# Designs tried in a protein design run: peptides against a protein of PDB entry 5EIB. Part 231

Target 1, 366 residues: chain A of PDB entry 5EIB
Amino acid sequence: VDLEPGTMDSVRSGPFGQIFRPDNFVFGQSGAGNNWAKGHYTEGAELVDSVLDVVRKESESCDCLQGFQLTHSLGGGTGSGMGTLLISKIREEYPDRIMNTFSVMPSPKVSDTVVEPYNATLSVHQLVENTDETYCIDNEALYDICFRTLKLTTPTYGDLNHLVSATMSGVTTCLRFPGQLNADLRKLAVNMVPFPRLHFFMPGFAPLTSRGSQQYRALTVPELTQQMFDSKNMMAACDPRHGRYLTVAAIFRGRMSMKEVDEQMLNVQNKNSSYFVEWIPNNVKTAVCDIPPRGLKMSATFIGNSTAIQELFKRISEQFTAMFRRKAFLHWYTGEGMDEMEFTEAESNMNDLVSEYQQYQDATAD
Target 2, 366 residues: chain A of PDB entry 5EIB as posed
Amino acid sequence: VDLEPGTMDSVRSGPFGQIFRPDNFVFGQSGAGNNWAKGHYTEGAELVDSVLDVVRKESESCDCLQGFQLTHSLGGGTGSGMGTLLISKIREEYPDRIMNTFSVMPSPKVSDTVVEPYNATLSVHQLVENTDETYSIDNEALYDICFRTLKLTTPTYGDLNHLVSATMSGVTTCLRFPGQLNADLRKLAVNMVPFPRLHFFMPGFAPLTSRGSQQYRALTVPELTQQMFDSKNMMAACDPRHGRYLTVAAIFRGRMSMKEVDEQMLNVQNKNSSYFVEWIPNNVKTAVCDIPPRGLKMSATFIGNSTAIQELFKRISEQFTAMFRRKAFLHWYTGEGMDEMEFTEAESNMNDLVSEYQQYQDATAD

## One batch from the design tools (peptide; made by RFdiffusion4, then SolubleMPNN)

Design b2_p22_8_s2 (from b2_p22_8 with M10R A16R N17L K18R)
Fold by OpenDDE base, seed 1:
Structure b2_p22_8_s2 (fold): chain B 366 residues (1-366), chain A 22 residues (1-22)
Amino acid sequence: as target 1 above (366 residues)
Amino acid sequence: SAAEARRAAREARWERLRAAAA
């Protein structure tokens, strides 16, 4: 789904374009112009019913519908505005299904779109209310991984999207292969989300290795485990050491010893015990899938629900506030039928979310 | 408040989801 036809043409002409049904390509003509309000109230609102018709059709074809997975950007107009509209509409029609998102967070390091803080804040407001699980994929973190870890001098969207795809493949492993921990979206939610508003995950993927060092690096369970818990490996621009993990899931892929995985996971938890809440017992879950990802002997994917994620929201909030105080570009949104009050409500709800994370960070076992 | 009502509704939904996953 897109409000721009050119994006859909690129997907269709891509190496996997034929795996999608032609009738499942729903697109507009005018785009959202990086305006959340165009995505949510005007252009996106005109297209949403056509998308819902496709969603219904595909949902009816499911033997057991668990839920929905949306991949979108929060910095743009379509992914942010129309994406959150779609989430709202699907939630209304399917209240008992899980809503999962892969939400790409904007960064000034990656995009020059000035209004991204507005789009992101308005989107987060919707995600807090209408999603059950949200993987926070932060373009800032992706850029830093590409530059620092992968040694890419000029990271491209292709490089960033490669990390996104590896992560998405990793976190969905348990859903795609039988006999795994968190084998369904509901079970994942129960294990990962202790509090319903605190459903924003920091993902990570290992191994991440520069092209120049790949040939010299052994892929071992200890190395994967160590890299997975490294702050520099997080795909959300927050330091887990500045917060506490509420819950963690680790998904290992490839032929490895379950015993070695368990030992290494125990060791890393013990080493990092100060960065876990003590009042949630058994808050680390581990899965092993014998099927490695393509091109790797083994991998590990990390899912963290950490109070440190508040750093990401604080960054967005600071950028939002700096623009909103000046009413910069506000007329672009109000001209599409938005009220200025909706900006204030979105900011308030995101700040409440930050406060809730902080509260649970500071909580001790009685 | 409307915000409190939304939170309560979300919590109630989450409890139902947890109960169904048990």
Scores: peptide ipSAE 0.396, ipTM 0.892, DockQ to the pose 0.949
Fold by OpenDDE base, seed 4:
Structure b2_p22_8_s2 (fold): chain B 366 residues (1-366), chain A 22 residues (1-22)
Amino acid sequence: as target 1 above (366 residues)
Amino acid sequence: SAAEARRAAREARWERLRAAAA
C-alpha cells in the first residue's frame, strides 16, 4: 500500500514483485507530502476502504488468522498517517487479533524532512493505543551502525534496508519455523509484554553485515551472545545500560550447541543482572533454530522490552516540542482538518509513556 | 477521564487475550 504509485511500481518490477497478488497492490496518485494529516484524514482516508477490502479478502482465506503485521515509517505521511489509520480500522473490525508493527523511527541524520517529529509523535500516540507489539527500528541507530560500525561513508537507504531486513528475518524466525519459542503472535505478546502500553521492542542483530559482503568469519556462541547484548548492535538508538529489561527474547540461528547457548545466556544475564528487573521471574527466553539466515553460518537476534526505550521517545519529544512551541508548519496539518489539541494529546500520551517506563525502571521488589 | 477509560478497556482486552493464550 502506498499513496504514491512509484514505490509500488518499483516493488512490482523488482525480483520478488511476482510473489504478491496484483489485486493486492493498492495505491494512490497524490501522495501524502510528508504530512501525517493527509495520510490520516484526507488522501489516506479516501484510499483506506480499498485497502480494507483486500485485508478482508486475505483474512477470509486464512485457515487460522493470528493477526496483522504492518511495516511502515513514522517520518513520512503515508506510513505514519495512513498506516495508523489502517491500524485503527483493522483493530475495530478485528478486535481479538494481534496488531504487530515494524515502525521505522525518523532521524535528522537520515532525512531532512523538518516535520518528521510531528509525524512520529502523532503516530506514537496511535501505536500506544492500537498496537499490541511494536518493533522500534530507529533510523538513528541504523545510520550509526552503517557509518560507525560498517564504515560506510555515505549510508544509503539500501544499506539501512539491509539491516531492517536482517532484523525482520531474525525476529520472525520463531513464527516461520516449527517447534520454536513464541511460535505465534499471541505467545510472543504474553511473554514479552507485561503491561499493555509497554509493548515497544528494541531489536538487535548479530553479526552486523554490510550489503553484498559475506562475512566468512566463524563466529562463536559467546561472541554472538556478547554482540547481541551490545548497544552498538541495537536497531534502536538506546543504551540498555540506561534502563532495565522487563523482558528479553534471544533467537539463535544455525548449527550450535543448545547447552552452550544456555550457558552463555545465563552468563550474560548474571553479568548484566543490574540491568534486569528483579520482580519479573523468568523474563529471558531463548530459542535456537537450526536453519541459519542466508549468507551466514550463525546469527543471534535480540528482542528487548527495556525501559531504555524511553530515550528514543524523549528524542522525538524534544524535537516535537522545539517545533510545536513555535507553531512551525502547524498550518499544513490544521488545513487538512486536524485540531491543535490533537498535537497536545499526542505529546501528552507519549510523555505519559515515558513516565510509565521510568516508574517501572525505578520499581523494586518490596 | 477518557484516558483512564481507554486504559481500562485496553487492560480488559489484554486479560482476555492472555486467558485465550493459556
Scores: peptide ipSAE 0.402, ipTM 0.893, DockQ to the pose 0.948
Fold by OpenDDE base, seed 3:
Structure b2_p22_8_s2 (fold): chain B 366 residues (1-366), chain A 22 residues (1-22)
Amino acid sequence: as target 1 above (366 residues)
Amino acid sequence: SAAEARRAAREARWERLRAAAA
């Protein structure tokens, strides 16, 4: 789905374009112009019914509908505005289905779009209310991984998207292969989300290796375990050491010893025990899939529900507040039918979320 | 408040989802 027609042609012409049904390509003509309000109230609102018709059709064809997965950016207008509109509409129609998102957070290191803090804040407000599971994929973190770890001098969107695709493949492994922990979206939610509003995940992937170092890298369970818990491998721009994990899931792929995985997972938990809440028992879950990802002998994917994720929201909030106090560019949003009150409500809800994470970070076992 | 009502409704939904997952 896109508000621009050219995006659909790019997908169709791509290596995997034929896996999608032609009738499931829904697109507009005008775009969102990086404006959340155009995505949510005008251009996106005109297109949303056509998307919902496709969603209904595909949902009716499912033998067992678990829920929905949306991939979108929060900095743009289409992914943020129309994406959150679509989430809201789907939630209304399918209240008992899981809403899962891969939400790409904006970064000034990657984009010069000045209104990204507005789009992100307005989107987060919707995600807090209308999603059940949100993987926070931060362009800040992706850029830093590409630059520092992968040794890419000038990271491209292609380089960032490669990390996103690896992560998406990793976190969905248990959904795609039978007999695994978190084999459905609901089980994942129950295991990962202790409190409904605190459903924002920090993803990570291992191995992350520069092209020049690939030939010298051993892929071992200890190395994968160490890397996936390393703050430098987190795809959300927050330091887990500044917070506490509420819950963690680790997904290993490839031929490995379950015993070795369990031993290494226990070791890393013990080593990092101060970074876990003590009042949530059995808050680390591990899965092993014998089928490696394409081109790797083994991998590990990390999913963390950490109170450190508040650093991401604080960054967005600070940027938002600095713009909103000046009423900068507000006329672009109000001109599309938004009220300034919606900005204040979105800011308030995001600040409440930050406060909730901090509360649970500071909580002790009674 | 409306916010509290939304939170309560969300909790109730989450409990139903957990019960259905068990």
Scores: peptide ipSAE 0.406, ipTM 0.894, DockQ to the pose 0.927
Fold by OpenDDE base, seed 5:
Structure b2_p22_8_s2 (fold): chain B 366 residues (1-366), chain A 22 residues (1-22)
Amino acid sequence: as target 1 above (366 residues)
Amino acid sequence: SAAEARRAAREARWERLRAAAA
C-alpha cells in the first residue's frame, strides 16, 4: 500500500514483485507529502476502504487468522498517517486479532524531512492505543550499525533496509517454522508484553560483521549470544544498560547445541542480572531453529522489551516539543482537518508512556 | 476520563487474549 504509484511500480518490477497478487496492490495518486494528516484524514482516508476490502479478502482466505503485520515508517506521511489509520480500522473490525507492527523510527541522520517529529509523535500516539506488538526499528541505530560496525562510510537506504530485512526475518522465524517458542502472535504477546501499553520492542541481530572482518570471524554460540546483548547490535537507538529488560526473546538459527545455547543464555543473564527486572520470573525465552538464514551458518535474533526504549521516545518528544512550541508547519496539518489538540494529546500520551517505562524501571520486588 | 476508559478497555482485551493463549 502506498499513496504514491511509483512505489508500487518499483515493488512490482523488483526481484520479488511477483510474490504479491496484483489485486493486492492498493495505491493513491497524490501522495501524503510527508504529512501525517494527509495520510490519516484526507488522501489516506480516501484509499483506506480499498485497502480494507483487500484485508477482508485475505483474512477470509485464512484458516486460522492470528492477526496482522504492518511495516511502515513513522517519519513519512503514508506510513505514519495512513498506516495508523489502517491499524485503527483493522482493530475496529478485528478486535480479537493481534496487531503487530514493524515501525521505522525517523532520524535526522538519515532524513532531512523537517516534520518527522510530528509524524512520529502522532503515530506513536496511535501505536500505543492500537497495536499489541511493535518492533521499533530506529533509522538512527541502523545508521550507526552501518557506519560503526559494518564500516560503511556512507550508509544508504539499501544498507539500512538490509538490516531491516534481516531483523524481520529473524523475529518471524518462530512464526514460519513449526515447533518453536512463540509459534504464534498471541504466544509472543503473552511472553513479551507484561503490560499492554509497554509493547515496544528493541530488535537486534547477530552476526553483524564488516566485509573486511568476515573471513576472520568464527560464528559460535558464545559470540552470537554476546553480540545479541551488546547495545551496539540493537536496532533501536537505546542503551539497554540505561534501563531494565522486562522480557527478552532470543531466536537462534542454524545447527547448534541446544545445551550450549541454554548455557550461554544463562551466562549472559547472570552477567547482566542488574539489567533485568527481578519481579518478572522466567522473563527470558530462547528458541532454536535448525534452519539457518541464507548465507549464514548461524544467526541469532534478539527481541527486548526494555525500559530503555524510553530514550527513543524522549528523543522524539524533544524534537516534537521544539517544533510545536514554535507552531512550525502546523498549518499543513490543520489545513487537512486536524486540531492542535490532537498534537497535545499525542505528546501527552507519549510522555505518559515514558513515565510508565520509568516506573517499571524503578520498581523493585517487595 | 476517556483516557482511563481506553486503558481499562485495553486491559480487559489483553486479559482475554492471555486467557485464550494459555
Scores: peptide ipSAE 0.411, ipTM 0.896, DockQ to the pose 0.913; fails the geometry check

Design b2_p22_8_s3 (from b2_p22_8, 11 letters changed)
Fold by OpenDDE base, seed 1:
Structure b2_p22_8_s3 (fold): chain B 366 residues (1-366), chain A 22 residues (1-22)
Amino acid sequence: as target 1 above (366 residues)
Amino acid sequence: SMAEERRRRREERWERLRKQAA
């Protein structure tokens, strides 16, 4: 789905363009112009029914519908505005289905779009209310991984999207292969989300290795486990050491010893025990899939529900506040029928979310 | 408040989901 036709053409012409049904391409003509309000109230609102028709059709064809997965950017107008509109509409029609998102967080290091903090804040407001699971994929973190870890001098969107794809493949492993822990979206939600509003995950993927070092590196379970818990490996720009894990899932892929995985997972938890809440029992889940990802002998994917994710929201909030206090570009949104109150409500709800994370970070076992 | 009502509805939904996942 896109409000611009050119994006869909790029997907169709791509190496996997034929994997999608032609009838499932829904697109507009005018775009959102990086304006959340255009995505949510005008251009996107005109297109949303056509998307819902496709969603209904595909849902009716499912033998067992678990839920929905949306991949979108929070910095743009379409992914943010129309994406959150779709989430709202789908939730109204399918209240008992899981809403899962891969939400790409904007970064000034990656994009020069000045209104991204507005789009992100307005989107987060919707995600807090209407999603059950949100993987926070932060362009800030992706850029830093590409630059620092992968030793890419000038990271491209292709480089960032490669990390996104690896992460998405990793976190969906349990859904795609039988006999795994968290084999359905509901089970994942129950295991990962202790409190309904605190459903924003920091993902990570291992191994992350520079092209020059790949040839010389033997991948081991200990190395994967260590890298997976490294703050520099997180796909969300927050330091887990500044917070506490509420829950963790680790998904190992490849032929490895379950015993070794369990030992290493126990070791890393013990080494990092100060960064876990003590009042959530059995808050680390581990899965092993014998099928490695393409081109790797083994991998590990990390899903963390950490109170440190508040650093990401604080960054967005600070950027939002700096613009909103000046009413900078606000006329672009109000001109699409938005009220300034909606900005204030979105800011307030995101700040409440930050406060809730902090509360649970500071909570002790009674 | 509207915010409190939204929170309540979300909690009720989450409890239903937990029961269904058990």
Scores: peptide ipSAE 0.432, ipTM 0.907, DockQ to the pose 0.958
Fold by OpenDDE base, seed 3:
Structure b2_p22_8_s3 (fold): chain B 366 residues (1-366), chain A 22 residues (1-22)
Amino acid sequence: as target 1 above (366 residues)
Amino acid sequence: SMAEERRRRREERWERLRKQAA
């Protein structure tokens, strides 16, 4: 789905374009112009019914509908505005289905779009209310991984998207292969989300290796485990050491010893015990899939529900507040039918979320 | 408050989901 036709043509002409049904390509003509309000109230509102018709059709064809997965950006107008509108509409129609998102967070290091903090804040407000599981994929973290770890001098969107695809493949492994822990979206939600509002995940992937070093690296379970918990491998720009893990899931892929995985997972938990909450028992879940990802013998994917994710929201909030105090570009949003109160409500809800994460970070076992 | 009512409804939904996942 896009408000611009060119994006859909790129997907259709791509190496995997043929896997999608032609009738499932829904697109507009005008675009959102990086404006959340155009995506949510005007251009996106005109297109949303056509998308919902496709969603209904595909849902009816499912033997067992677990829920929905949306991939979108929060910095743009279409992914943020129309994406959150679509989430809201799907939630209304399918209240007992899981809403899962892969939400790409904006960063000034990657994009010069000035209004991204507005789009992100308005989107987060919707995600807090209408999603059950949100993987926070931070463009800042992706850029830093590409530059520092992968040794790419000038990271491209293609390089970032490669990391996104690896992460998405990793976190969905248990859903795609039978007999795994967290084999459905509901089980994943129940295991990962202790409190309904605290459903924003920090994903991570291992191995992350530069092209020049890839040939020389032996992939071992200890190395995968260590890298998976390394802050440098997190796809969200927050330091887990500045918070506490509420819950963790680790997904290993490849032919490996379950015993060795369990031993290494126990070791890493013990080493990092200060970074876990003490009042959630058995808050680390491990899965092993015998099928490696393409081109790797082994991999590990991390899903962390950490109170450190508040650093991401604080960053967005600070940028938002700096613009909103100046009333910068507000007329672009109000002209599409938004009220200034919606900005204040979104800011308030995001600040409440930050406060909730901090509260649970400071909570002790009584 | 409207916010408290939204939280209550979300908790009730979450409890239903937990029971369905058990």
Scores: peptide ipSAE 0.440, ipTM 0.908, DockQ to the pose 0.787
Fold by OpenDDE base, seed 5:
Structure b2_p22_8_s3 (fold): chain B 366 residues (1-366), chain A 22 residues (1-22)
Amino acid sequence: as target 1 above (366 residues)
Amino acid sequence: SMAEERRRRREERWERLRKQAA
């Protein structure tokens, strides 16, 4: 789905364009112009019913509908505005289905779009209320991984999207292969989300290796485990050491010893025990899939529900506040039918979320 | 408040989902 036709043409012309049904391409003509309000109230509102018709058709074709997965950016107008409108409409029609998102967080390092803090804040307000599971994929973190870890001098959107695709493949492993832990979206939600509002995940992937170092690197379970828990491997620009893990899932892929995985996972928990909450029993889950990802012998994917994710929301909030105090570009949103009150409500809800993460970070077992 | 009512409804929904996943 896109509000611009050119994006859909690019997808169709891509190497995998043929995997999508032609009838499932829904697009507008005018775009959102990086404006959340255009995506949510005007241009997106005109298109949303056509998208819902496709969603209904695909849902009816499912033998067992678990839920929905949305991939979107929070910095743009379409992904943020129309994406959150779509989430709201799907939630209304399918209240007992899981809403899962891969939400790409904006970064000034990657985009010069000045209104991204508005789009992100307005989106987070919707995600807090209407999603059950949200993978926070932060363009800040992706850029830093590409530059520092992968040794790419000038990271491109292609390089960032490669990390996104690897992460998405990793976190969906248990859904795609039978006999795994968290084999359905509901089980994943129950295991990962102790409190309904605290459903924003910090994903990570291992191995991350520069092209120049690939030939010298052995892929071992200890190395995968170590890298997976390294702050430099997090796809959200948060340091887990500044917070506490509420829950963790680790998904190993490839032919490896389950015993060795369990030993290494126990060791990393024990070494990092101060970074886990003690009042959530059995808060680390491990899965092993014998099928490696394409081009790798072994991998590990990390899903962390950490209170450190508040650093991401604080960054967005600071940028939002600095712009909103000046009423910068506000007329672009109000001209599409928004009230300034919606901005203040979104800011308030995001700040409440930050406070809630901090509360559980500071909580002790009684 | 409307916010408190939204939170209550979300918690009730979440408890239903937990029961369905058990």
Scores: peptide ipSAE 0.443, ipTM 0.910, DockQ to the pose 0.963
Fold by OpenDDE base, seed 4:
Structure b2_p22_8_s3 (fold): chain B 366 residues (1-366), chain A 22 residues (1-22)
Amino acid sequence: as target 1 above (366 residues)
Amino acid sequence: SMAEERRRRREERWERLRKQAA
């Protein structure tokens, strides 16, 4: 789905374009112009019913509908505005289904779009209320990984998207292969989300591989485990050492000993015990899938529900506040029918979320 | 408040989902 036709043509002409049904391509003509309000209230609102018709048709064809997975950006107008509208409408029609998102967080290192903090804040407000599981894919972190770790002097969207693809493949492993922990979206939610509002995940991946570079070096289970818990391998620009893990899932892929994985996972928990909450028992879950990702002998994917994710939201909030205090570009949103109160409510809800993470970070076992 | 009511509804939904996942 896009408000611009050119994106859909690129997908259709791409190497995997034939996997999608032609009738499932829903697109507009005018775009959102990087404006959340155009995506949510005007241009996106005109297109949303056509998308819902496709969603209904595909949902009716499912033998067992678990829920929905949305991939969207929070910096643009379509992914942010129309994406959150779509989430709201799907939630109304399918209240007992899981809403899962891969939400790409904006960064000024990646995009010069000045209004991204508005789009992101307005989106986060919707995600807090209407999603059950949100993987935070932070363009700040992706850029830093490409630049610092992968030594790419000028990271491209292709380089960032490679990391996104690896991460998405990793976190969905248990959904795609039988006999795994968290084999459905509901079980994942129950295991990962102790409190309904605190459903924003820090994903991580090991080994980090550049596009076109095959790592021929076989990583060991200890090396994978160490890298997976390293802040430099996180796809969200947060340091886990600045917070506490509420819950963790680790997904190992490839031929390895389950015993060795369990031993290394125990070791990393013990070494990092100060970075876990003590009042959530059995808060680390491990899965091993014998099927490695394409081009790797083994990998590890991390899903962390950490209070350190507040660093990401604080960054967005600071950028938002700096613009909103100046009323910068507000006329682009108010002209589409938004009130300034919607901005204040979104900022307030995101700040409440940060406060909730901090509360649970500071909580001790009584 | 409207916020408290949203939180309550969210918790009730989450409890239903937990019971269905057990």
Scores: peptide ipSAE 0.431, ipTM 0.906, DockQ to the pose 0.947

